Peptides against a protein of PDB entry 5EIB. Designs and how they scored, part 155

Target 1, 366 residues: chain A of PDB entry 5EIB
Amino acid sequence: VDLEPGTMDSVRSGPFGQIFRPDNFVFGQSGAGNNWAKGHYTEGAELVDSVLDVVRKESESCDCLQGFQLTHSLGGGTGSGMGTLLISKIREEYPDRIMNTFSVMPSPKVSDTVVEPYNATLSVHQLVENTDETYCIDNEALYDICFRTLKLTTPTYGDLNHLVSATMSGVTTCLRFPGQLNADLRKLAVNMVPFPRLHFFMPGFAPLTSRGSQQYRALTVPELTQQMFDSKNMMAACDPRHGRYLTVAAIFRGRMSMKEVDEQMLNVQNKNSSYFVEWIPNNVKTAVCDIPPRGLKMSATFIGNSTAIQELFKRISEQFTAMFRRKAFLHWYTGEGMDEMEFTEAESNMNDLVSEYQQYQDATAD
Target 2, 366 residues: chain A of PDB entry 5EIB as posed
Amino acid sequence: VDLEPGTMDSVRSGPFGQIFRPDNFVFGQSGAGNNWAKGHYTEGAELVDSVLDVVRKESESCDCLQGFQLTHSLGGGTGSGMGTLLISKIREEYPDRIMNTFSVMPSPKVSDTVVEPYNATLSVHQLVENTDETYSIDNEALYDICFRTLKLTTPTYGDLNHLVSATMSGVTTCLRFPGQLNADLRKLAVNMVPFPRLHFFMPGFAPLTSRGSQQYRALTVPELTQQMFDSKNMMAACDPRHGRYLTVAAIFRGRMSMKEVDEQMLNVQNKNSSYFVEWIPNNVKTAVCDIPPRGLKMSATFIGNSTAIQELFKRISEQFTAMFRRKAFLHWYTGEGMDEMEFTEAESNMNDLVSEYQQYQDATAD

## One batch from the design tools (peptide; made by RFdiffusion4, then SolubleMPNN)

Design b2_p18_1_s2 (from b2_p18_1, 12 letters changed)
Fold by OpenDDE base, seed 2:
Structure b2_p18_1_s2 (fold): chain B 366 residues (1-366), chain A 18 residues (1-18)
Amino acid sequence: as target 1 above (366 residues)
Amino acid sequence: SAKKTLERTKKALEKKKA
């Protein structure tokens, strides 16, 4: 789905374009112009019914529909505005199904769009209310991993997308292979989301190794375990050491000892006990799949629900507030049928979310 | 467009290297 035809032509002409049905390419002509309101109320609203018709058709073709997965950006008008409109409309039609998102957060340091704080805040408001699970992916964190950890002198968007794809493959492992922990989206939500609004995850993937070091690095369970809990390995621009983990899931892939995995997972929890809440029992879940990812002997995928994610929302809120106080570009949104109240409501809900994360960070077992 | 998004991402990545 896109509000611009050129994106669909690029996907269709790409090496994987044939994996999608031609009739499932739904696209507009005008684009959203990086305006959330164009995505949500005008150009996106004109296209949404055609997308819902495809969603219905594909849903009726499912033997067992668990839910939906959306991949979108919160900085752009289509991914943010139309993406959240689709989430709302799908939630209305399928209230008993899981809504899962892979949400690319705008980074202040990697932003070329001045209105990204508005698009992100308006999107986060919708994600708080209408999603069950949201993987927070930050282009800054991905760039820093590519540059510092992978030692890529010139990280490309292809290198960032490779990390996203590896992570998406990792977190969906339990859904794609039988006999796993979190074998469905609802079980994942039950294990990862202790409080309904606190459903924003920090993803990570291991191994992350520079090409020059790959030949010398043994892929071991201890190294995977140590790397996936490293603050430098997080794909969200927050430090887990500044918060506490509410819940964690680790998905190991490849031929390894389950006993060794359990021992290393216990060791890393004990070593990092100060970074976990003590009042949520059994808050770390581990899965082992014997099938490795393509090109690796073994991997681990990390999913963290951490109160440190509030750092991401605080940065967005600060940028939003600095723009909104000046009414900067606000007429671009109100001219598409938005009320100024929707901005204030979205800001309030995001600040409430930050306060909730802080409350649970400071909570003791008493 | 995907091209404009890619161009913005490239510029943003270039600014972060500076």
Scores: peptide ipSAE 0.015, ipTM 0.424, DockQ to the pose 0.021
Fold by OpenDDE base, seed 4:
Structure b2_p18_1_s2 (fold): chain B 366 residues (1-366), chain A 18 residues (1-18)
Amino acid sequence: as target 1 above (366 residues)
Amino acid sequence: SAKKTLERTKKALEKKKA
């Protein structure tokens, strides 16, 4: 789905374009022009019913519909505005189904689009209320990984999208292979989301290796475990040491000893015990899948529900506030039928979410 | 809530058609 035809043509002409049904390509002509309000109230709202017709048709063809997965960017107008409209519409029609998102957070290191903080804040307001599970894939973290860890001098969208793809493949491993932990979206929610509003995940992937060092790196379970808990391997620009983990899932892939995985996972928890909440028992879950990712002997994927995710929301809130105080570009949104009050409501709800994370960070076991 | 967002969206679409 896009408000621009050129993106759909790129997918259709791509190496995997044939896996999608032609009738499932729904697109507009005008685009959203990086405006959340165009995506949510005008251009996207004109297209949303045709998307819902496809969603219904595909949902009726499912033997057992678990829920929905949306991949979208929060910096643009289509992914943010139309994506959150689509979530709201699907949630209204399928209230008992899981809503899962892969939400790409904007960064000024990656894009010069001045209005991204507005699009992100307005989107987060919708995601807090209408999703059950949200993977926070932060373009700032992706850029920093590409630049510092992968040693790419000029990271491209292709380089960032490769990390996104690896992460998405990792976190969906348990859904794609039988007999795994979190084998369905509802079990993932039960294990990862102790409080309904606190459903924003910090994903991480190991190994992250520069092309020049990849050939010299032995991959071991201890190294994967250590890297998976390193802040430099997080796909969200947050330091887990500045918060506490509410819940963690670790997904190992490849031929390895389950015993060695359990020993290393216990060691990393004990070493980092100060960064876990004490009042959630058995809050770390581990899975091992014998099938490695393509091109690797082994990998580890991390899913963290951490109170440190508030650093990401604070960064967006600070950028939002700096623009909103100046009323910068508000006329672009109000001209599409938005109320200025929706900005204040979205800012308030995101600040409330930050406060909720801080309260649970400061909570002690009685 | 999703319902309030959808009601706002409907009103915005009605204003664009008028």
Scores: peptide ipSAE 0.016, ipTM 0.518, DockQ to the pose 0.682
Fold by OpenDDE base, seed 1:
Structure b2_p18_1_s2 (fold): chain B 366 residues (1-366), chain A 18 residues (1-18)
Amino acid sequence: as target 1 above (366 residues)
Amino acid sequence: SAKKTLERTKKALEKKKA
C-alpha cells in the first residue's frame, strides 16, 4: 500500500514483485507530502476502504488468522498517517486479532524531513492504543551497525533494508516453524508484553560480521549470545544499559546444542543481571529452530522489551515540543482537518508512556 | 516522492560519514 504509485511500481518491478498478487497493490495518485494528516484524514482516508477490501479478502482465505503485520515508517506521511489509520480500522473490524508492527523510527541524523517529530508523535499515540506488538527500528542504529560493525564505508538503503529483513525473518521464525516457543502472535505478546501499553521492542540480530572477517570468524553459540546482547547490535537508538529489560526473547537458528544455548543464555543473564527487572520471573525466553537462515550456518535474533526504549520517545518528544511551541508548520495539518488538540493529546500520551517506562525501571521487588 | 526521500537519505548518510 502506498499513496504514491512510483513506490509500488518499484516493488512490482523488483525481484520479488511476482510474489504479491497484482490485485493486492493498492495505491493512490497523490502522496501525503510528509504530512501525517494527509495520510490519516484526507488522501489516506480516500484509499483506506480499498485497502480494507483486500485485507478482508486475504483474511477470509486464511485457515487460521492470528493477526496482522504492518511494516511502515513513522517519519513520512503515508506510513505514519495512513499506516495508523489502517491499524485503527483493522483493529475496529478484527478486535480479537493481534496487531503487530515493524515501525521505522525517524532519526534526526538521517532525516531531512522537518515535520518528522509531528508525524512520529502522532503515530506513537496511535501505536500505544492500537498495536499489541511494535518492533522499533531506527535508521540511525542501522546506519551505525553498517558503518561500525559491518565496516561498510558507504552504507546504502540496501544494506539497512538487509538488516531489517534479517531481523524480520528472525522474529517471525517461531511463527513459521511449528513446535517453537512463541508459535503464535498471541503467545509472543503474553511472553513479551507484561503491561499492555509497554509493547515497544528493541530488536537485534547476530551474526553481524563484516565481509572481510566472515571467512575468519567461527559462528559459535557463545559469540552469537554475546553479540545479540551487545548494545551496539540494537536496531533501536537506545542503550539497554540505561534501562532495565522487562522481558527478552532470543531466537536461535541452525544446528546447535540446546544445552549450550541454555548455558550461554544463563551466563549472559547473570553477567547483565543489573539490566533486568528482578520482579518479573522467567522474563527471558529462548527458542531454537534447527533451520538456519539462508546463507548462514546459525543466527540469533534478539527481542528486548526494555525501559531504555524511553530514550527514543524522549528524543522524539523533545523535538516535537521544540516545534509545537513555535506552531511550526501546524497549518499544514490543521488545513487537512486535524485539530490542534490532537497534537497536545499525542504529546501527553507519549509523555505518559515515558513516565510508565520510568516507573517500571525504578520499581523494586516489594 | 520515494526518489526524493532516497536522495535526501543518501545525502544525510554521506554527511554522517564526513
Scores: peptide ipSAE 0.006, ipTM 0.399, DockQ to the pose 0.020
Fold by OpenDDE base, seed 5:
Structure b2_p18_1_s2 (fold): chain B 366 residues (1-366), chain A 18 residues (1-18)
Amino acid sequence: as target 1 above (366 residues)
Amino acid sequence: SAKKTLERTKKALEKKKA
């Protein structure tokens, strides 16, 4: 789905364009640009029914519909505005199904789009209420991984998208292969989300290896485990050491010893015990899938529900507040039928979310 | 275009690392 035809043409003409049904390409003629309100109330609202018709048709073809997965950017008007409109409409029609998102967070270091703090805040407000699981992916974190860890001098969108693809493949492993931990989206939510509003995850992937070091790297369970818990491997621009893990899932892929995995997972928890909440028993879950990812002997994927994610929301809120106090660009949103109160409500709900994360960070076992 | 946005993004990141 896109509000711009040129993006869809690029997907259709791409090396994988033939894997999608032609009828499942829904696109507008006029893009939202960088305006959330165009995506949510005008241009997106004109297209949403055509998308819902495709969603219904694909849902009816499922033997067992678990839920929906959306991949979108929170900085751009289509991904943020129309993406959250679609989430709302799908939630209304399928209230008993899981809503899962891969949400690309805007970074003030990476973006030239002045209105991204508005688009992100308005999107997070919708995601808090209408999603069950949200993987937070930060373009800054992806760039820093590409530059520092992968030793790419000039990271491309192809390089960033490769990290996103590896992460998405990792977190969906248990859904695609039978007999795994978190074999369905609902089971993942039950294991990862102890509090309904606190459903924002920090993903990570291992191995991350530079091209020059690939030939010398032994892929071992200890190295995968250590890299997976390293703050430099987080796909969200948050330091887990500044918060506490509520829950963790680790998904290993390839032929390895379950005993060695359990020993290394216990060792990393004990070494990092100060970064876990004490009052959630068995809050670390481990899965091993014998099927490695393509081109690797083994991998590990990390999913962390950590109170450190509040750093991401604080950064967005600070930028939002600095723009909103100046009434900067508000007429671009209100001119598309949006109320100014929706900005205040979205800011309030994001600040409440930050306060909730802080409360659970500071909570002790009584 | 996504390519122009990426080139601007790269330049913005390079300027903040300098």
Scores: peptide ipSAE 0.006, ipTM 0.377, DockQ to the pose 0.019

Design b2_p18_1_s3 (from b2_p18_1, 9 letters changed)
Fold by OpenDDE base, seed 1:
Structure b2_p18_1_s3 (fold): chain B 366 residues (1-366), chain A 18 residues (1-18)
Amino acid sequence: as target 1 above (366 residues)
Amino acid sequence: SAKKTLERTEEALARKAA
């Protein structure tokens, strides 16, 4: 789905364009112009029924519909505005189904789009209420991984999207291969989301190696485990050491000893025990899938529900507040039928989410 | 400065709307 036809043509002409049904390409003509209000109330609202018709048709063809997965950007008007409209409409029609998102967080290091803090804040407000699971894929963290870890001097959207694809493949491993931990979206939510509003995940991937060092690095279970818990391998720009893990899932892929995985996972938890909440028992879950990702012998994917994710929301909130106090660009949103009050409500709800994460960070076992 | 980024974005938006 897009409000611009050119993005859909790029998907159709791409190496995987043939895996999608032609009738499942729903697109507009005008685009959202990086305006959340155009995506949510005008251009996106005109297209939403056509998307819902496709969603119904594909849902009826499912033997067992678990839920929905949306991949979108929170900086752009289509992904943010129309994406959150779609989430709301799908939740109204399918209230008993899991809503999962892969939400790309904006960064000033990656995009010069000045209104991204508005689009992100308005989107987070909707995601707090209308999703059950949200993977926070932060363009800040992706850029830093590409530049520092992968040693790419000029990271491209192609380089960032490669990390996104590896992470999405990792976190969905348990859904795609039978007999795994978190084999359905509901079990993932039960294991990862102890509090309904605190459903924002910090993903991580290992191995992350520069092309020049790949030939010399042995992939071992201890190295994968160590890298997976390293803050530099997190795809959200927060330091886990500044917060506490509420819950963790680790997904190992490839031929390895389950015993060695369990030993290394126990060792890393014990070394990092200060960074876990003590009052959630058995809050770390581990899965091993014998099928490696394409081009790797083994990998590990991390899913963290950490109170440190508040650093990401604080960054967006600070950028939002700096613009909103100046009433910068508000006329572009109000001209599409938004009230200035909706900005204040979205800012408030995101600050409440930050406060809720902080409360559980500071919580002690009684 | 944030002001120069704003001016560039206004110019870029004006060019997409023309």
Scores: peptide ipSAE 0.054, ipTM 0.495, DockQ to the pose 0.030
Fold by OpenDDE base, seed 4:
Formats: sequence, structure tokens, C-alpha cells
Structure b2_p18_1_s3 (fold): chain B 366 residues (1-366), chain A 18 residues (1-18)
Amino acid sequence: as target 1 above (366 residues)
Amino acid sequence: SAKKTLERTEEALARKAA
């Protein structure tokens, strides 16, 4: 789905364009112009029924519908505005199904789009209420990985999207291969989400591989385990050491010893015990899939529900507040039928979410 | 390889920008 036709032509002409049904390409003509309100109330609202018709048709063809997975950007107008409209409409029609998102968080290091903090804040407000599971894929973290770790002087969207694709492949491993932990979206939610609003995940991936590296050095299980818990390997720009893990899932891929994985996972938990809540027993889950990612001998993917994710929301909130205090660019949103009160409600709900994460961070076992 | 995945992503992005 897109509000611009050129994106659909790129996907259709791409190396995987043939895996999608032609009738499942739903697109507009004008695009959202990086405006959440165009995506949510105007151009997106004109297209939403045509998307819902396709969603219904594909849902009826499923033997066992678990739920929905949306991949979208929160900085743009289409992914943010129309994406959150679609989430709301799908939730209304399928209230018993899991809503899972891969939500790309904006960064001023990656995009010069001034209104991205508005689009992100308005989107997070909707995601708090209408999703069950949200993978926070932060362009700040992706840029920092590309620049600092991969030594790319000028990171491209191609570099960032490579990390996104590796992360998405990692977190979906348990859904794609039988006999794994969290083999369905509902089991993932039950294991990862102890409180309904605290469903934002910090993904991480190891090994991080640069473009120029012909030799993917096969990491050992200890090296994978150590890197997977390193803040530099997180796809969300927050330090886990500034918070506490509520829940963790670790997905190892490749031929390795389950015993060695369990020993290393126990060692990393014990070494980092101060960064876990003590009042959630067995809050770390481990899976091992014998099938490695394409072109790697082994990998590890991390899914963390951490109170440190509040750093990501604080960054967006600070950027939002700096513009909103000046009423900068509001006329672009109000001109599409939005009220200024929706901005205040979205800011409030995101600040409440930050406060909730802080409360559970400070909670001790009595 | 991750290189081939990156190359394919770049080719897809280049077609979007054209």
C-alpha cells in the first residue's frame, strides 16, 4: 500500500515483485507530502476502503488467521497517517486478532523532514492504543550502527534497509520455522508483554556485517551472546543499562550447541542481573533454529521489552515540544481537518507511556 | 550473502528514485 504509485512500481519491478498478487497493490496518486493528517484524514481515508477490501479477501483465504503485520515509517505521511488509520480500521473489524507492527522511528540524522516529530508523536499515540506488539526500528540507531560500527561515512537508505531486513528476518524466525519458541503472534505477546501499553520492543542483531566484508567471520556462541546484549547492536537508540528488561527473547540461528547457548544466556543474565526486573520470573526466553540466515553461518536476534525504550520516546517528545510550543507547521495539519487538541492528547499519552516505563523501572520486589 | 541482499535493496531504491 502507498499513496504514491512509484513505490509500487519499484516493488513490482524488484527481485521479489512476483511474490505479490497484482490485485494486492493498492496505491494513491498524490502522496501524503510527509503530512500525517493527509495520510489519516484525507488522501489515506479515500484509499482505506480499497485496502480493507483486499485485507478481507486475504483474511478469508487464511485457514488460521493469527493477526496482521504492518511495516511502516512514522516519519512520513503515508506510513504514519495511513498506517495508523489502517491499524484502527483493522482493529475495529478484527478485535480478537493480534496487531503487530514494524515501526521505523524518524531521526534528524537520516531525514531533513522537519515535521517528522509530529508524525511520530501522532503515530505513537495510535500505536499505544491499537497495537499488541510494536518493534521499534529506530533510524537513529540504524544510522549510528552504519556510521560508528560499520564505518560507513555516508549511510544510505540502502544501508539502513539492509539492517531492517536482517532484523525483520531474525524476529520472524520463530513464526517461519516449526518447533520454535513463540511460534505464533499470540504466544509472543503473552511472553513479551506483561502490561498492555508496554508492548514496544527493542530489537537487536548480531553479527553486524558491513557491505565490503566478503568474509563473514563466523562468530562463536559467546561472541553472539555478548554482542546481542550490547547497546551498539540495538536497533533502537536507547541504552539497556539505563533501564530494566521486563522480558527478553533471544533467537539463535545456525548449527550450534543448545547447551552452549543455555550456558552463555545464563552467564549474560547473571552478569547483567541489575538490568532485569526481579519480579518477573523466567523473563528471558531462548530459541535455537538450526537454519542460519542466508550468507551467515550463525546469527543471534534480540527482542527486548526494556524500560530504557523511554529514551526513544523522550527524544521524539523533546523534538515535538520544541516545534509545538511555537505552533510551527500546525496549519498543514489543521488544513487537512485536524484539531490542535489531537497534538496535545498525543503528547500527553506519549508522556504517560514514559511515566509508566519509569514506574516499572523503579518498582522493586517487596 | 548480506552483500547480495544489500545490492538488491539498493537496486530497488534506485528504481524508486528514477
Scores: peptide ipSAE 0.021, ipTM 0.364, DockQ to the pose 0.018
Fold by OpenDDE base, seed 5:
Structure b2_p18_1_s3 (fold): chain B 366 residues (1-366), chain A 18 residues (1-18)
Amino acid sequence: as target 1 above (366 residues)
Amino acid sequence: SAKKTLERTEEALARKAA
């Protein structure tokens, strides 16, 4: 789905364009112009019914519909505005199904789009209320991984999207292979989301290795475990050491000892015990899939529900507040039929979410 | 206890929403 035809043509002509049904390409003509309100109230509102018709058709074709997975950018008007409109409409029609998102957070290091803080804040307001699970894929963190860890001097969208794809492949492993932990979206929600509003995940993928070091790196369970819990390996620009894990899932892939995985997972928990809440029992879950990712002998994927995710929301909120106090570009949103009050509501709800995370961070076992 | 911690946090959230 896009409000621009050129993106869909690029996907259709791409190496994987044939994996999608032609009738499932829904697109507009005018685009959202990086405006959330165009995505949500005008251009996106004109297109949403045609997307819902496709969603209904594909849902009826499922033997057992678990829920929906949306991949979108919160910086752009289509992914943010139309994406959140689509989430709302799907939630209204399928209230008993899981809503899962892969939400790409904007960064000034990656995009010069000045209004991204508005689009992100307005989107997070919708995601808090209308999603069950949200993977926070932060362009700030992706850029830093590409530059610092992968040693890419000039990170590209292709390099960032490679990390996104690896992460998405990793977190969906349990859904795609039988006999795994979190084998369905509802079990994932039950294991990962102890509090309904606190459903924003910090993902990570290991191994991340620079091209120059790949030939010299042995892949071991200890090294995967150590890298997966490293703050520099998080796909959200948050330091887990500044917060506490509410829940964790670790998904190992490849031929390895389950015993060795359990030993290393116990060791990393014990070493980092101060960064876990003690009042959620069995809050770390581990899975081992014997099927490695393509081109790797083994990998590990991390899913963290951490109170440190508030650092991401604080960053966006600070940028939002600095613009909104100046009333910068507001007329672009209000001109599409949006009320200025919705900016204040979105800012308030994001600040509430930050305070909820802080409250659970400061909570002690009695 | 985990239960008391949760009750305390729920009460604190309720006080913030009021």
Scores: peptide ipSAE 0.000, ipTM 0.288, DockQ to the pose 0.023; fails the geometry check
Fold by OpenDDE base, seed 3:
Structure b2_p18_1_s3 (fold): chain B 366 residues (1-366), chain A 18 residues (1-18)
Amino acid sequence: as target 1 above (366 residues)
Amino acid sequence: SAKKTLERTEEALARKAA
């Protein structure tokens, strides 16, 4: 789905274009112009029914519909505005289904789009209320991984999207292979989301590989485990050491010893025990899939629900507040039928979310 | 207590799965 046709043509002509049904390509002509309100109230609202018709058709063809997975950006107008409109409409029609998102957070290091803080804040407000699980994929973190870790002097969207793809493949492993931990979206929610509003995840991946990186040395299970818990491997720009893990899932892929995985996972928890809440028992879950990702012998994917994710929301809130206090660009949003109050409601709800994370960070075992 | 909130959340999620 897009408000621009050119993206759909690129997907259709791409190496995987044939895996999608031609009738499942829904697109507009005008785009959202990086405006959330244009995505949510005007151009996106004109297209939403056509998307919902496809969603219904595909849902009816499912033997057992678990829920929905949306991949979108929060900095642009289509992914943010139309994406959150779709989430709302799907939630209204399918209230008992899981809503899962892969939400790409904006960064001024990656994009010069001045209104990204508005689009992100307005999106987070919708995600807090209408999603059950949100993977925070932060362009700040992706850029920093590419530049600092992968030593790419000029990171491209292709480099960032490679990390996104690896992460998405990792976190969805348990859904795609039978007999795993979190084999369905609901089990993932039960294991990862102790509090309904606190459903924002920091994903991490090991090994971090560039497209141009030759024969990666065979990583060991200890090295994968250590790298997976390293803050430098997190796809969200927050330091887990500044917060506490509510819940963790670790997904190993490749031929390895389950015993060795369990031993290393116990060792990393014991070494990092101060970074876990004591009042959630068995809050670390581990899965092993014998099927490695393409081009790797083994990998590990991390899913963390940590109170440190408030650093990401604080960054967005600070940028939002600095712009909104000046009433900068508001006429672009209000001109699409949006109320100025929706900005203040979205800011408030995001600040409440930050306060909730802080409260659970400071919570002791009663 | 955070534990009682978790238990209620697990029960609520389990009821939606049934």
Scores: peptide ipSAE 0.000, ipTM 0.298, DockQ to the pose 0.022

